# Peptides against a protein of PDB entry 3VA4, part 21

Target 1, 107 residues: chain A of PDB entry 3VA4
Amino acid sequence: EPIGQLRLFSGTHGPERDFPLYLGKNVVGRSPDCSVALPFPSISKQHAVIEISAWNKAPILQDCGSLNGTQIVKPPRVLPPGVSHRLRDQELILFADFPCQYHRLDV

## One batch from the design tools (peptide)

Design b1_p20_1_s4 (made by RFdiffusion4, then SolubleMPNN; from b1_p20_1, 8 letters changed)
Fold by OpenDDE base, seed 2:
Structure b1_p20_1_s4 (fold): chain B 107 residues (1-107), chain A 20 residues (1-20)
Amino acid sequence: as target 1 above (107 residues)
Amino acid sequence: SLAQRKEEAARRALELAAAE
């Protein structure tokens, strides 16, 4: 059962897409093997990781040394590689130039 | 540029989130 959701907002690439997030490591990247596959040139093959250790704990987001970076929108902050960021519900994230939103699901 | 696209993406995120 999914613990969270990552929404890729709509854009020139197409309509919005929702990706389920599960316990463990959810890799965000251009590679089709990623839990959150974002098949776009500006996204690194393995761009970032969202790790969920428990259903009642905030997920941890880390940039994996991506080329075009990972940023928190509000408040604005660029995440250095490997730095842990505890995600808040409804958190707005930029993976390169693609805006996303994390949503905690009721479990 | 990428920088411009990131700025636009951030703005769009805020707008879309507010509309929810």
Scores: peptide ipSAE 0.781, ipTM 0.958, DockQ to the pose 0.968
Fold by OpenDDE base, seed 4:
Structure b1_p20_1_s4 (fold): chain B 107 residues (1-107), chain A 20 residues (1-20)
Amino acid sequence: as target 1 above (107 residues)
Amino acid sequence: SLAQRKEEAARRALELAAAE
C-alpha cells in the first residue's frame, strides 16, 4: 500500500489527480513510465524524485536537473539539482508551473 | 511567461490548500 500521496491540483490541464507514493524512488516526470507521470511539456522527462525509505518515511525530494525547476511554496525555495529536501506533510511543491501537494498516509 | 506561471501556480497552491 502507498506510504504517501502526491496530489496534482486541478487547473487548465484538467482535474485534480492523486498519485500514490511507495517505498523507494518515485520519479516525477513527463515520461509515462514515471511513478508520478505529469504529461506536460514544461515537465522534464525525469524531473524530480521523491524517495521514501522504510527507516525514514519522511520523503526526500530532489530535483533531477529539470529544465524548469522544482520549488517549495511555503516558505518559498527553489531546489538546486540534487539537493535533498525533506518533505513535510501537506507540503506544497511546484514542478515547473504545476502545483502539487504531498500528503503523508499513516499506514 | 513561465516565471509568471510559476508565481501564479504558487499562489494558487496556497489558495487551494487553504480551501481543503
Scores: peptide ipSAE 0.778, ipTM 0.958, DockQ to the pose 0.970
Fold by OpenDDE base, seed 3:
Structure b1_p20_1_s4 (fold): chain B 107 residues (1-107), chain A 20 residues (1-20)
Amino acid sequence: as target 1 above (107 residues)
Amino acid sequence: SLAQRKEEAARRALELAAAE
C-alpha cells in the first residue's frame, strides 16, 4: 500500500492529480513509465526521484539533473542536482513550473 | 517566461495549501 502521496495542484493543465508513493524509488518525470508521470514539456523525462526507505522515515527528494529544476517553495530553495533533501509532511515542491505537495499517509 | 511561471506557481501553491 502507498506510504505517501504527491499531489499535483490543479492549474491550466487540468484538475488536481494525486500520485501514490511507495517504498523504494518513485521517479518523477515526463516519461509515462515514471511513478509520478507529469506529461508536460517543461518536465524532464527523468526529472527527480523521491526515495522512501521506510514507512517511518522522511522521504528523500533528489533532482536528477533536470533542465528546469526542482525547488522547495517554503522556504524558497533551488535543489542542486543529486543533493538529498529530506521532505517534510505537507512540503510544497516545484518541478519546473508545476506546483506539488508531498503528504505523508497514515498506515 | 519560465521564471515568471515558476514564481506564479510558487504563489499559487502557497494559496492552495492554505485553503486546505
Scores: peptide ipSAE 0.780, ipTM 0.958, DockQ to the pose 0.970
Fold by OpenDDE base, seed 1:
Structure b1_p20_1_s4 (fold): chain B 107 residues (1-107), chain A 20 residues (1-20)
Amino acid sequence: as target 1 above (107 residues)
Amino acid sequence: SLAQRKEEAARRALELAAAE
């Protein structure tokens, strides 16, 4: 069962979309086989990864050396490639120019 | 520009999150 959710907010690209997050690595990227597939030109094929462990269900976000970056919105911060960032519930994230929000599910 | 879109995206994120 999903441990978390990543919401892609609505925009010019289309309506809001929710992606389930599971234990292990959830890859965010333009490639269609990504766990969180964001099929947009500004998103790298393998853009970032959200890893969730059984021991600590708080996800770890890492940018995978994406072209257009990964940022935390509040407070504003660009994530250095490969550096772990522990996601907080309700955290707002930019993958390139696409805003998303992480939600911890009650499981 | 991409920079402008990022700024707008951040603003929209905050607004949309607050509306929930």
Scores: peptide ipSAE 0.773, ipTM 0.957, DockQ to the pose 0.965

Design b1_p20_2 (made by RFdiffusion4)
Fold by OpenDDE base, seed 5:
Formats: structure tokens, C-alpha cells, sequence
Structure b1_p20_2 (fold): chain B 107 residues (1-107), chain A 20 residues (1-20)
């Protein structure tokens, strides 16, 4: 059962896509083996990770030393590699230049 | 109103992405 969701907004790449997030590590990256597979050249093979330790705890987002970075939209912040960021519900995230949104699911 | 806010955030996020 998914605990959260990551939404990739529509753009020149194509339509909106929703990715389920589960307990444990959800890797975001260009590699098809990633939980959140973003098959775009500007995304690193292993770009970032969203770790969910429990359904009642905020997920932790970390950049994995990506080439084009990971940013929080509001308030604006570039995430240094390996530094933990506690995700808020409805948080807007940029992986490289791809806007996404985290949503906590009511399970 | 909830959907309108979501759409607004999407547009804002997209604009920021294009400028980055």
C-alpha cells in the first residue's frame, strides 16, 4: 500500500505522471530500476532519494550528488548533496528542471 | 478552490523550472 505520491507535472516531455511512494527508500532517477523513473537526459541515473521510515513520519529527501541538482520551490532552496530535507505535504520540488509535487496519502 | 490552488502552484513551479 502506497504511503505517498510524487507527481511529475506535465510539460514538453509529455503528460502528468503520478508515482506511488512506499515505506523505505524510493530512488528518483533516470535509471529504469528507480522507484521513480524519470527517463530524461538531464536527470542523473540515481538523482535523489525519498526515504519514508513510517506512515506517521515526514519523508526525508536527499540529493544523491546529481549533476543538475534538486531544489525546493517554496521557500526556494538548493539541496546540498546528502543533506536531509524533511518533506511537507504538497511540497513542490525541482529535479533538474522538472517540477514535481509530493503528496501524503490518507491510508 | 483546492483544484484552482493546485493548478496555480503547477504553473508557478513550471515557470520557475523554465527560468532555472
Amino acid sequence: as target 1 above (107 residues)
Amino acid sequence: YATALAEHEERRATQLAEQA
Scores: peptide ipSAE 0.215, ipTM 0.752, DockQ to the pose 0.035
Fold by OpenDDE base, seed 1:
Structure b1_p20_2 (fold): chain B 107 residues (1-107), chain A 20 residues (1-20)
Amino acid sequence: as target 1 above (107 residues)
Amino acid sequence: YATALAEHEERRATQLAEQA
């Protein structure tokens, strides 16, 4: 069962989408094989990774050297490639120009 | 352009989250 959720907000690309996040690595990217598949040209094939461990349910977000970057919205921060960022519940993230939100599930 | 787009999306993301 999922430990968290990543919400892609609605926009010109289409409606809102919710992606379940599981223990281990959840890859965010344009490739359809990604756990969080964002099929948009501005998203890198393997854009970022959200890793959740059994001993620490708070996800770790890392940019994977994406072309258009990964940013935390509030407070603003551009994530350098490979640098770990611990996600807080309700955290707002930009993958390229696509706004998303992490939500921790109480299960 | 990239900076302007990012700033716009940051504002939109914040507004969307607050409305939820």
Scores: peptide ipSAE 0.269, ipTM 0.779, DockQ to the pose 0.039
Fold by OpenDDE base, seed 2:
Structure b1_p20_2 (fold): chain B 107 residues (1-107), chain A 20 residues (1-20)
Amino acid sequence: as target 1 above (107 residues)
Amino acid sequence: YATALAEHEERRATQLAEQA
């Protein structure tokens, strides 16, 4: 059962997509075997990771040394590689130039 | 260019989130 959701907003790539997030590590990347597969050239094969240790704890987002970076939208912040960022519900994230939003599911 | 594009998408994301 998914504990969270990552929404990829619609764009030139196509319509909005929602990715379920589970306990453990949810890898964001261009590789098709990633939990959050973003098949776009500007996304690194293993771009970032969203780790959820428990249903009642905020997920941790880390950039994995991606080429084009990971950013928090509000307030604006570029995430240094490997530095833990605690995700807030409804947090807006840019993976490279792709806007996404994390949503905590009511489990 | 990459920075400008990211900033544009950031603004769009904010607008979309606020409308939801």
Scores: peptide ipSAE 0.304, ipTM 0.798, DockQ to the pose 0.038
Fold by OpenDDE base, seed 4:
Structure b1_p20_2 (fold): chain B 107 residues (1-107), chain A 20 residues (1-20)
Amino acid sequence: as target 1 above (107 residues)
Amino acid sequence: YATALAEHEERRATQLAEQA
């Protein structure tokens, strides 16, 4: 069962999409093998990773050295590669130029 | 990493945050 959800807001690319997040590593990237597959040229093949632990359930976001970066919207912060950021419920994230939102699921 | 497009989307994301 999913522990969280990552929502990709609608845009010129298409409609809104929700991606389930599970325990362990959820890779965000352009590669179709990614848990959160964002098939857009501005997204790196392996752009970032959202890791969720079993005991905490609070996700840790890390940029994987992406070309166009990963940013937290509020408060504003560009994530340097490999720097851990603990996601808060409903936190807004920019993967390159794509706005997303993390949602914690109550399970 | 800052591009005109990214900044626009950041503003959009901020607006979404304000609506929450």
Scores: peptide ipSAE 0.250, ipTM 0.774, DockQ to the pose 0.040

Design b1_p20_2_s1 (made by RFdiffusion4, then SolubleMPNN; from b1_p20_2, 12 letters changed)
Fold by OpenDDE base, seed 2:
Structure b1_p20_2_s1 (fold): chain B 107 residues (1-107), chain A 20 residues (1-20)
Amino acid sequence: as target 1 above (107 residues)
Amino acid sequence: FEEELREHEERRRRKLEALE
């Protein structure tokens, strides 16, 4: 059962998409094997990871050394590769230039 | 390539501004 959700907002790439997030490592990347598969050329094969260790703990976001980076929107911050960022509910994230939002699910 | 990077950065900036 999903513990969280990552929403990719609609854009020129297409409609909005919601990706379920589970306990463990949820890889964000261009590779089709990623939990959050973003099939766009500006996204690295393994771009970032959202790790959820428990239902009652905030997920940890890490950039995996992506080419085009991972950013927090408010306040604006580029995430250094491998540095843990604790996600807040409703946090807005940019993977490359793709705006996303993390949402904690009530489970 | 440099132009592409510039355009990417500009798009990213605009998206940041729109979300804030």
Scores: peptide ipSAE 0.026, ipTM 0.546, DockQ to the pose 0.048
Fold by OpenDDE base, seed 3:
Structure b1_p20_2_s1 (fold): chain B 107 residues (1-107), chain A 20 residues (1-20)
Amino acid sequence: as target 1 above (107 residues)
Amino acid sequence: FEEELREHEERRRRKLEALE
């Protein structure tokens, strides 16, 4: 059922965690009701959103005006709030200082 | 909080560099 996956790499916060991504808006944030709940102080309650319109389309990542930002690692870029970024498979993302990776799942 | 923010920025930078 999930179309994608967001992997939070292991770190000082704990072990690796994988979050399924579905059609529609997958909110990344500190709030526990987020699709990708990252319960860390440096993450905004509503930090970013990964929107998947279809299984055959690249997801769109947008920062939601987070305090500590959203960055793409390769090539490095800070995402201005509300600006759409098309995610590539295996793209590395920093939500604040938490490294994550988007992975397209076979469906 | 300013110190915390600075530390956060430094951690973010280090993570960015490590992932590149």
Scores: peptide ipSAE 0.027, ipTM 0.553, DockQ to the pose 0.049
Fold by OpenDDE base, seed 5:
Structure b1_p20_2_s1 (fold): chain B 107 residues (1-107), chain A 20 residues (1-20)
Amino acid sequence: as target 1 above (107 residues)
Amino acid sequence: FEEELREHEERRRRKLEALE
């Protein structure tokens, strides 16, 4: 039933991990109950949210007022808290210093 | 895109280290 995927690339923190994304709100954060749980000190407990309203609509990414920010890589820009960003397929995202990639799944 | 990602990540890491 996942509609999308968020990939955390490998790094000094460890190996690559893939997180399924579902309809509704997918919270990204350090808290273990987040849909995308990133257990790292530089990630806020509730860092950002990826909301998918329908399978045929682009997801919306919002920073939740995180301490260390959320950034889009291409073109480079910091997302102001609460501002909606429509995700493109294969888009590269930084949560704090952790590089991730969104992928639309063929369902 | 990997080179662009690396450059952006390095810049972000420097800022992050200053806050931690």
Scores: peptide ipSAE 0.045, ipTM 0.623, DockQ to the pose 0.086; fails the geometry check
Fold by OpenDDE base, seed 1:
Structure b1_p20_2_s1 (fold): chain B 107 residues (1-107), chain A 20 residues (1-20)
Amino acid sequence: as target 1 above (107 residues)
Amino acid sequence: FEEELREHEERRRRKLEALE
């Protein structure tokens, strides 16, 4: 059962999409086998990872050394590769130039 | 959110311009 959700907002790339997030590692990337598959050229094959633990349902986001980076929108922050960032509910994220939002599910 | 996104993009643009 999903613990969270990552929403990709609509844009020039297409319509809005929602990706379920589960316990463990949820890889964000251009590769089709990623949990959060973002099939866009500016997204790295393995761009970032969102890890959720059972004891702490707040996800940990890490950039995986992506080419075009991972940023938090507010407050503005570029995530250094491999540095853990605890996601807050409703937090806005940029993977490269693609705006996303994390949502904690009520489970 | 749109304002926040625009501000982010502007900062990125400024950084890129500084590197040119």
Scores: peptide ipSAE 0.023, ipTM 0.543, DockQ to the pose 0.080; fails the geometry check

Design b1_p20_2_s2 (made by RFdiffusion4, then SolubleMPNN; from b1_p20_2, 13 letters changed)
Fold by OpenDDE base, seed 5:
Structure b1_p20_2_s2 (fold): chain B 107 residues (1-107), chain A 20 residues (1-20)
Amino acid sequence: as target 1 above (107 residues)
Amino acid sequence: FEEELEEFRRRREEKLKELA
């Protein structure tokens, strides 16, 4: 069922974690109700959203007006709130200061 | 809180460096 995956790299916060991504809206945030729950104080309750409209289309990432921001690593770019960013396979993302990577699953 | 923000910014820059 999962179409993609978001990997949270290991760090001072703990070990690596992988989150499945599905068709529709996958909310990234501190709230335990989020599809991608990142239980850290610097993450907003609803920090960002990864929307997958179809299995054969690139996901869209949007910051939800988070306090500490969402940034693409290469090339470096801070995402303004509500602005759509098409995710590339293997894209590196910072939610606040937490590094993550998106990759498409072969289904 | 500003001290915490300074540390946060430092960590963010460090993470960017690690992923570059």
Scores: peptide ipSAE 0.053, ipTM 0.612, DockQ to the pose 0.047
Fold by OpenDDE base, seed 1:
Order: structure tokens, then sequence, then C-alpha cells
Structure b1_p20_2_s2 (fold): chain B 107 residues (1-107), chain A 20 residues (1-20)
């Protein structure tokens, strides 16, 4: 069962899309094998990872050394590669220049 | 490539401002 959700907002790329997030590692990237597949050229094949543990359902986001980076919107911050960032409910994230929002599900 | 990268940076900054 999904523990969270990552929403990709609508834009020139297309309509809004929702991706379920599960316990363990949820890879964000251009590769179609990623849990959160963002098929856009500015997204790295393996761009970032959102890890959710059973003991702490608050996700940990890490950039995987992506070319165009991962940024938090409030407050504005570029995530250094491999550095853990605890996601807050409704937090806004930029993968490259694609705006997304994390939502914790009521499970 | 450099021009594309500069444009990307510009768009990213603009998006950050819009969402903030």
Amino acid sequence: as target 1 above (107 residues)
Amino acid sequence: FEEELEEFRRRREEKLKELA
C-alpha cells in the first residue's frame, strides 16, 4: 500500500500526474524503470531517491548527483548530492525544472 | 549547449519564484 504520493504538476510537458510512494526506495528519474518515471530530457536517468522507512514514515529525499539538480521551494534550497532531506507533508520540490509536491497519505 | 543550460537555469529560477 502506498505511504505517500508525489504529484507532478501540469505544464507544457502535459497534464498532472500522481505517483504512489511505497516503503523502501522510490527512485525518481528519466529511466522507465524508476518508481517515479519522469520521461524528460532534463531529468537524469536516476535523478533522486525518496526513501520511506517503516519506523519513520517521513520520507528522506536525496539527489543522486543529477545534472540539473533537486531543489526545495520553501525555503529555496538546492540539495547537495547524497545529502538527506526530510520531506514535510505538502512540500514542494523541483526535479530539474519540474515542480512536484509530496503528500503523505492517511494509511 | 551552453545556451540551453542558461535557458534552463532561467526557467528554474522563474519557477522557484512562482511557487514560493
Scores: peptide ipSAE 0.057, ipTM 0.608, DockQ to the pose 0.049
Fold by OpenDDE base, seed 4:
Structure b1_p20_2_s2 (fold): chain B 107 residues (1-107), chain A 20 residues (1-20)
Amino acid sequence: as target 1 above (107 residues)
Amino acid sequence: FEEELEEFRRRREEKLKELA
């Protein structure tokens, strides 16, 4: 049962894609083994992690030392590696230059 | 590689402008 969703907006790379997020660590990266697999060259194999805890359903986003970075759009913020960012519902995120949006599911 | 990074930066900045 997914507790959240990460939407990759459509673009030159292709159509919109929705990735379910579950309790625990949801790794974002180019590796096909990632929970959120973004198979694009500018995405690091292990780019970032969205962790959702049972005691705190608000996801924590951390960049994993990615080459091209992880940014919050509003307000603009580049996430230093390993620094926790609590995701807000509908928050817009850039993994490299790929725009995504976190959506909290009603679960 | 440098050119690729510059292009990436450009695209990123454009995306930020579109979404903000």
Scores: peptide ipSAE 0.056, ipTM 0.610, DockQ to the pose 0.049
Fold by OpenDDE base, seed 2:
Structure b1_p20_2_s2 (fold): chain B 107 residues (1-107), chain A 20 residues (1-20)
Amino acid sequence: as target 1 above (107 residues)
Amino acid sequence: FEEELEEFRRRREEKLKELA
């Protein structure tokens, strides 16, 4: 069962979408095989990964060497490829220019 | 948070323009 959620905020691309996050690696990318599939040209096929190792541990976000980057909004930070960023609950993330938000599910 | 996002985007855009 999902233990986290990634919300893609609504925009010109369409309505808000919520993606469940599971234990293990949740790949964010344009590829339809990604668990978080963002079918937009500016998103890399495998853009980033959110790894959840345990229900009681913060997920780790890593950019996978994406073309247009992965950024944290507050505080502002561009994530270097492969560098682990521990996600805080309610963290705001930009995948390319697509604003998203991570939140833990009450499981 | 929308305001924060906009500010972030603004700063990024300015930086990109400087690099152009």
Scores: peptide ipSAE 0.062, ipTM 0.611, DockQ to the pose 0.075

Design b1_p20_2_s3 (made by RFdiffusion4, then SolubleMPNN; from b1_p20_2, 10 letters changed)
Fold by OpenDDE base, seed 1:
Formats: structure tokens, C-alpha cells, sequence
Structure b1_p20_2_s3 (fold): chain B 107 residues (1-107), chain A 20 residues (1-20)
């Protein structure tokens, strides 16, 4: 049923974790009720959102005015709050300083 | 920050290579 995945790479915080992504808004944040819950102090309670409008369309990533920002790694780009970024498969994202990777699932 | 991004890119590449 999930049509995408966000992978949090391993680090000093602990092991790698995979989060399923669904149609609609997938909120990334420190709050435990987020679709992608990243319980770290440098992550905002409502940090960013990954919106998937259809299974055959690329997700849209938006920063929600986070304290420590959202960035695309390659090519490097700081995402201004509320500005839509179309995610490519296997794209590397920084939420604050936490590296994550978006992966499209074959369904 | 630029060096941080570069380090993360290299880390991703290394992880992908390890899966091959």
C-alpha cells in the first residue's frame, strides 16, 4: 500500500530506519504523530512535508519553516519555506543535519 | 555546510556501493 519510502541513514543517533510514504501529505518532524517521526532536538515539530498526489507522479517536498532547514544534497540546494521541490527517485535530503533518501516503491 | 553536504553525498555513494 505504501508507494514511497524515506530512509534515514544510520549515524550517532542509531541505526537506519525506513518510513513508508502514502498518497497525500506525509509530514516529517519531531512530533510523534508525524508520518516520518524524527525524534531529535534539531528537527522541528513540523519540519517538512512530502506530498504524493498520485502513484505515477513525483512527490513534492516542502520545508514548513523549520528552524534548521531542509536541503537537497546533489545538486546542493537550500529549500526556502513553502517552495515546492519535485523529488527524484533516490534523491538525498537533509532535514537539519540528518541525511535521508527518498525511494519510489514498485507497486 | 558545503563540506557537510559533500560528506553526506559520499556516504550515500558508499552505502549504495556496499549493496552491490
Amino acid sequence: as target 1 above (107 residues)
Amino acid sequence: FEEELKAHEERRAAKLAALA
Scores: peptide ipSAE 0.036, ipTM 0.624, DockQ to the pose 0.033
Fold by OpenDDE base, seed 2:
Structure b1_p20_2_s3 (fold): chain B 107 residues (1-107), chain A 20 residues (1-20)
Amino acid sequence: as target 1 above (107 residues)
Amino acid sequence: FEEELKAHEERRAAKLAALA
């Protein structure tokens, strides 16, 4: 069962999409094989990873050396590749220029 | 971008209000 959710906000690219997040590594990337598949050219094939070690622990977000980067929106912060960022519930994230939001599920 | 987020939240709020 999913432990969290990543929402891709609606935009010119299309409607809102929700991606379930599970225990372990959830890869964000352009490849359709990614857990969070964002099929856009500005997204790297393997762009970032959201790792969830336990249902009661905050997920860890890491950029995987993406071309166009991963950023936290508020407060603004560019994530250096490979550096762990602990996600807060309702946190807003930019993968390249695509706005997303992490949501913790009650399980 | 901030305006886009605001618009998104407004749409979400409207949908929730319709359920009330």
Scores: peptide ipSAE 0.030, ipTM 0.600, DockQ to the pose 0.022
Fold by OpenDDE base, seed 3:
Structure b1_p20_2_s3 (fold): chain B 107 residues (1-107), chain A 20 residues (1-20)
Amino acid sequence: as target 1 above (107 residues)
Amino acid sequence: FEEELKAHEERRAAKLAALA
């Protein structure tokens, strides 16, 4: 059962897509094996990870040393590789140039 | 891109409001 959701906003790449997030590590990357598979050349094969320890705890986002980076949109902030960032509900994230939004599901 | 995101959020909010 998904605890969270990562929404990829619509854009030149296509329509909006929602990815379920589960307990544990949810890898974001270009590789099709990733929990959040973003098949775009600007996304690293293993770009970032969203770790959810419990349903009642905020997820932790970490950039995995991606080529084009991971950023928080508001307020603007580039995430240093390997540094934990606790995600807020509705937080806007940029994986390379792709805008996404984390949403905590009401479960 | 922030303008695009804002527009997206507003459209979503409007859709939800229409269901009320």
Scores: peptide ipSAE 0.029, ipTM 0.595, DockQ to the pose 0.021
Fold by OpenDDE base, seed 5:
Structure b1_p20_2_s3 (fold): chain B 107 residues (1-107), chain A 20 residues (1-20)
Amino acid sequence: as target 1 above (107 residues)
Amino acid sequence: FEEELKAHEERRAAKLAALA
């Protein structure tokens, strides 16, 4: 069962989409086989990864050396490639220029 | 980038307000 959720907000690209997040590595990228598949040219094929080690632990977000970057919205910060960022519930994230939000599910 | 973030935050705020 999913432990978390990543919401892609609606925009010029289309409507809002919700992606379930599971234990282990959830890859964010343009490749269709990614757990969080964002089929947009500005997203790298392997853009970032959200790793969830346990249901009661905050997920870890890492940029995978993406072309257009991964950023935290509040406070604004660019994530250096490979550096672990512990996600807070309701945290706002930019993959390239696509706004997303992480949500912890009750399990 | 800061202007882009502002726009994204405003969109989020609008979505949240619509649920209130």
Scores: peptide ipSAE 0.031, ipTM 0.613, DockQ to the pose 0.032

Design b1_p20_2_s4 (made by RFdiffusion4, then SolubleMPNN; from b1_p20_2, 14 letters changed)
Fold by OpenDDE base, seed 1:
Structure b1_p20_2_s4 (fold): chain B 107 residues (1-107), chain A 20 residues (1-20)
Amino acid sequence: as target 1 above (107 residues)
Amino acid sequence: YEEEREAAERRRAELLERLE
């Protein structure tokens, strides 16, 4: 049962895509084995991780030492590698140069 | 991938400006 959703907005790369987020670690990266697979050259093989705990459904986002970084849009902030950031519903995230949005699902 | 990184940095800056 997905607890959240990560939406990749449409762009020159293609149409909008929605990725379900589950309990545990949801890896964001260029590698096809990632839960959130973003097959683009500016995305690191293992770029970031969104971890969701059973006791706290609010996801924790961490950059995994990506080449082109992970940023929060509002307020603008580059996430230092390995530093936990609690995601809020509808928060806008940049993985490298790709805008995404987190949505909490009502389950 | 230095060229790709530089291009991504420029695109990211442009996106931030647009999204804010």
Scores: peptide ipSAE 0.285, ipTM 0.809, DockQ to the pose 0.049
Fold by OpenDDE base, seed 5:
Structure b1_p20_2_s4 (fold): chain B 107 residues (1-107), chain A 20 residues (1-20)
Amino acid sequence: as target 1 above (107 residues)
Amino acid sequence: YEEEREAAERRRAELLERLE
């Protein structure tokens, strides 16, 4: 059962998609082996990671040294590679030029 | 890949203006 959800908003790339997030490391990237697979050229093969250590703890987002970066929208902040960012519920995230939103599931 | 990177940077800037 997923503990969180990452929503990819609709755009020129296609319709909205929701990705389940589980305990452990949820890799975001272009590689089809990623938990959150974003098969787009501007996304790095292994772009970022969302790690959930416990159901009652905020997930940690880290950029994996991606080419086009990972940013928090409000307030605007570019995440330095490998630096931990604690995700808040409903946090808006840009993986390269793709807008996403983290949502905590009540399980 | 350079062209894609530049295009992505432009799109990201545009998205930030809309999402903020």
Scores: peptide ipSAE 0.338, ipTM 0.833, DockQ to the pose 0.048
Fold by OpenDDE base, seed 2:
Structure b1_p20_2_s4 (fold): chain B 107 residues (1-107), chain A 20 residues (1-20)
Amino acid sequence: as target 1 above (107 residues)
Amino acid sequence: YEEEREAAERRRAELLERLE
């Protein structure tokens, strides 16, 4: 049962995609083995990680030393590699140049 | 990766302007 959701907005790459997020580490990356697989050249094979330790705790986002970075939209902030960022519900995130949104599921 | 990185940087900047 997913605890959260990561939405990849539609764009030139294609239609919107929704990825379920589970307890533990949800790896975001170009590799097809990633929980959140973003098969795009600008995305690192292992780009970032969204860790959910409990259903009642905000997820933690960390960039994994990606080539093109991970950024929070509001307020704009590039995440230094390995630095923990607590995700807010409806948080807008840029993985490289791909806009995404975290959504907490009420389960 | 240089060309891709530069392109991504520009697109990211443009996206920020639109999303903010």
Scores: peptide ipSAE 0.289, ipTM 0.810, DockQ to the pose 0.049
Fold by OpenDDE base, seed 4:
Structure b1_p20_2_s4 (fold): chain B 107 residues (1-107), chain A 20 residues (1-20)
Amino acid sequence: as target 1 above (107 residues)
Amino acid sequence: YEEEREAAERRRAELLERLE
């Protein structure tokens, strides 16, 4: 069962999409193998990872050394590669030029 | 969350300008 959700806002790329997040590593990237597959040129094959542990349901976001970066929107912050960032509910994230929002599910 | 969405959209646009 999903522990969280990552919403990709609608844009020129297409409509809004929701991705379920599970325990373990949820890889965000252009590769179709990714849990959160964002098949867009500006997204790295393995762009970032959202890790959720059983001991800490609050996800940890980490950029994987992506080309175009991962940023927190508010407050604005570019995430250094490999640095853990605890996601807050409703947090807005930029994976490259794609705005997303994390939503914690009540499970 | 409309205002927050709009803010995200603006940041996306700004980033696009830098990438182009």
Scores: peptide ipSAE 0.215, ipTM 0.746, DockQ to the pose 0.062

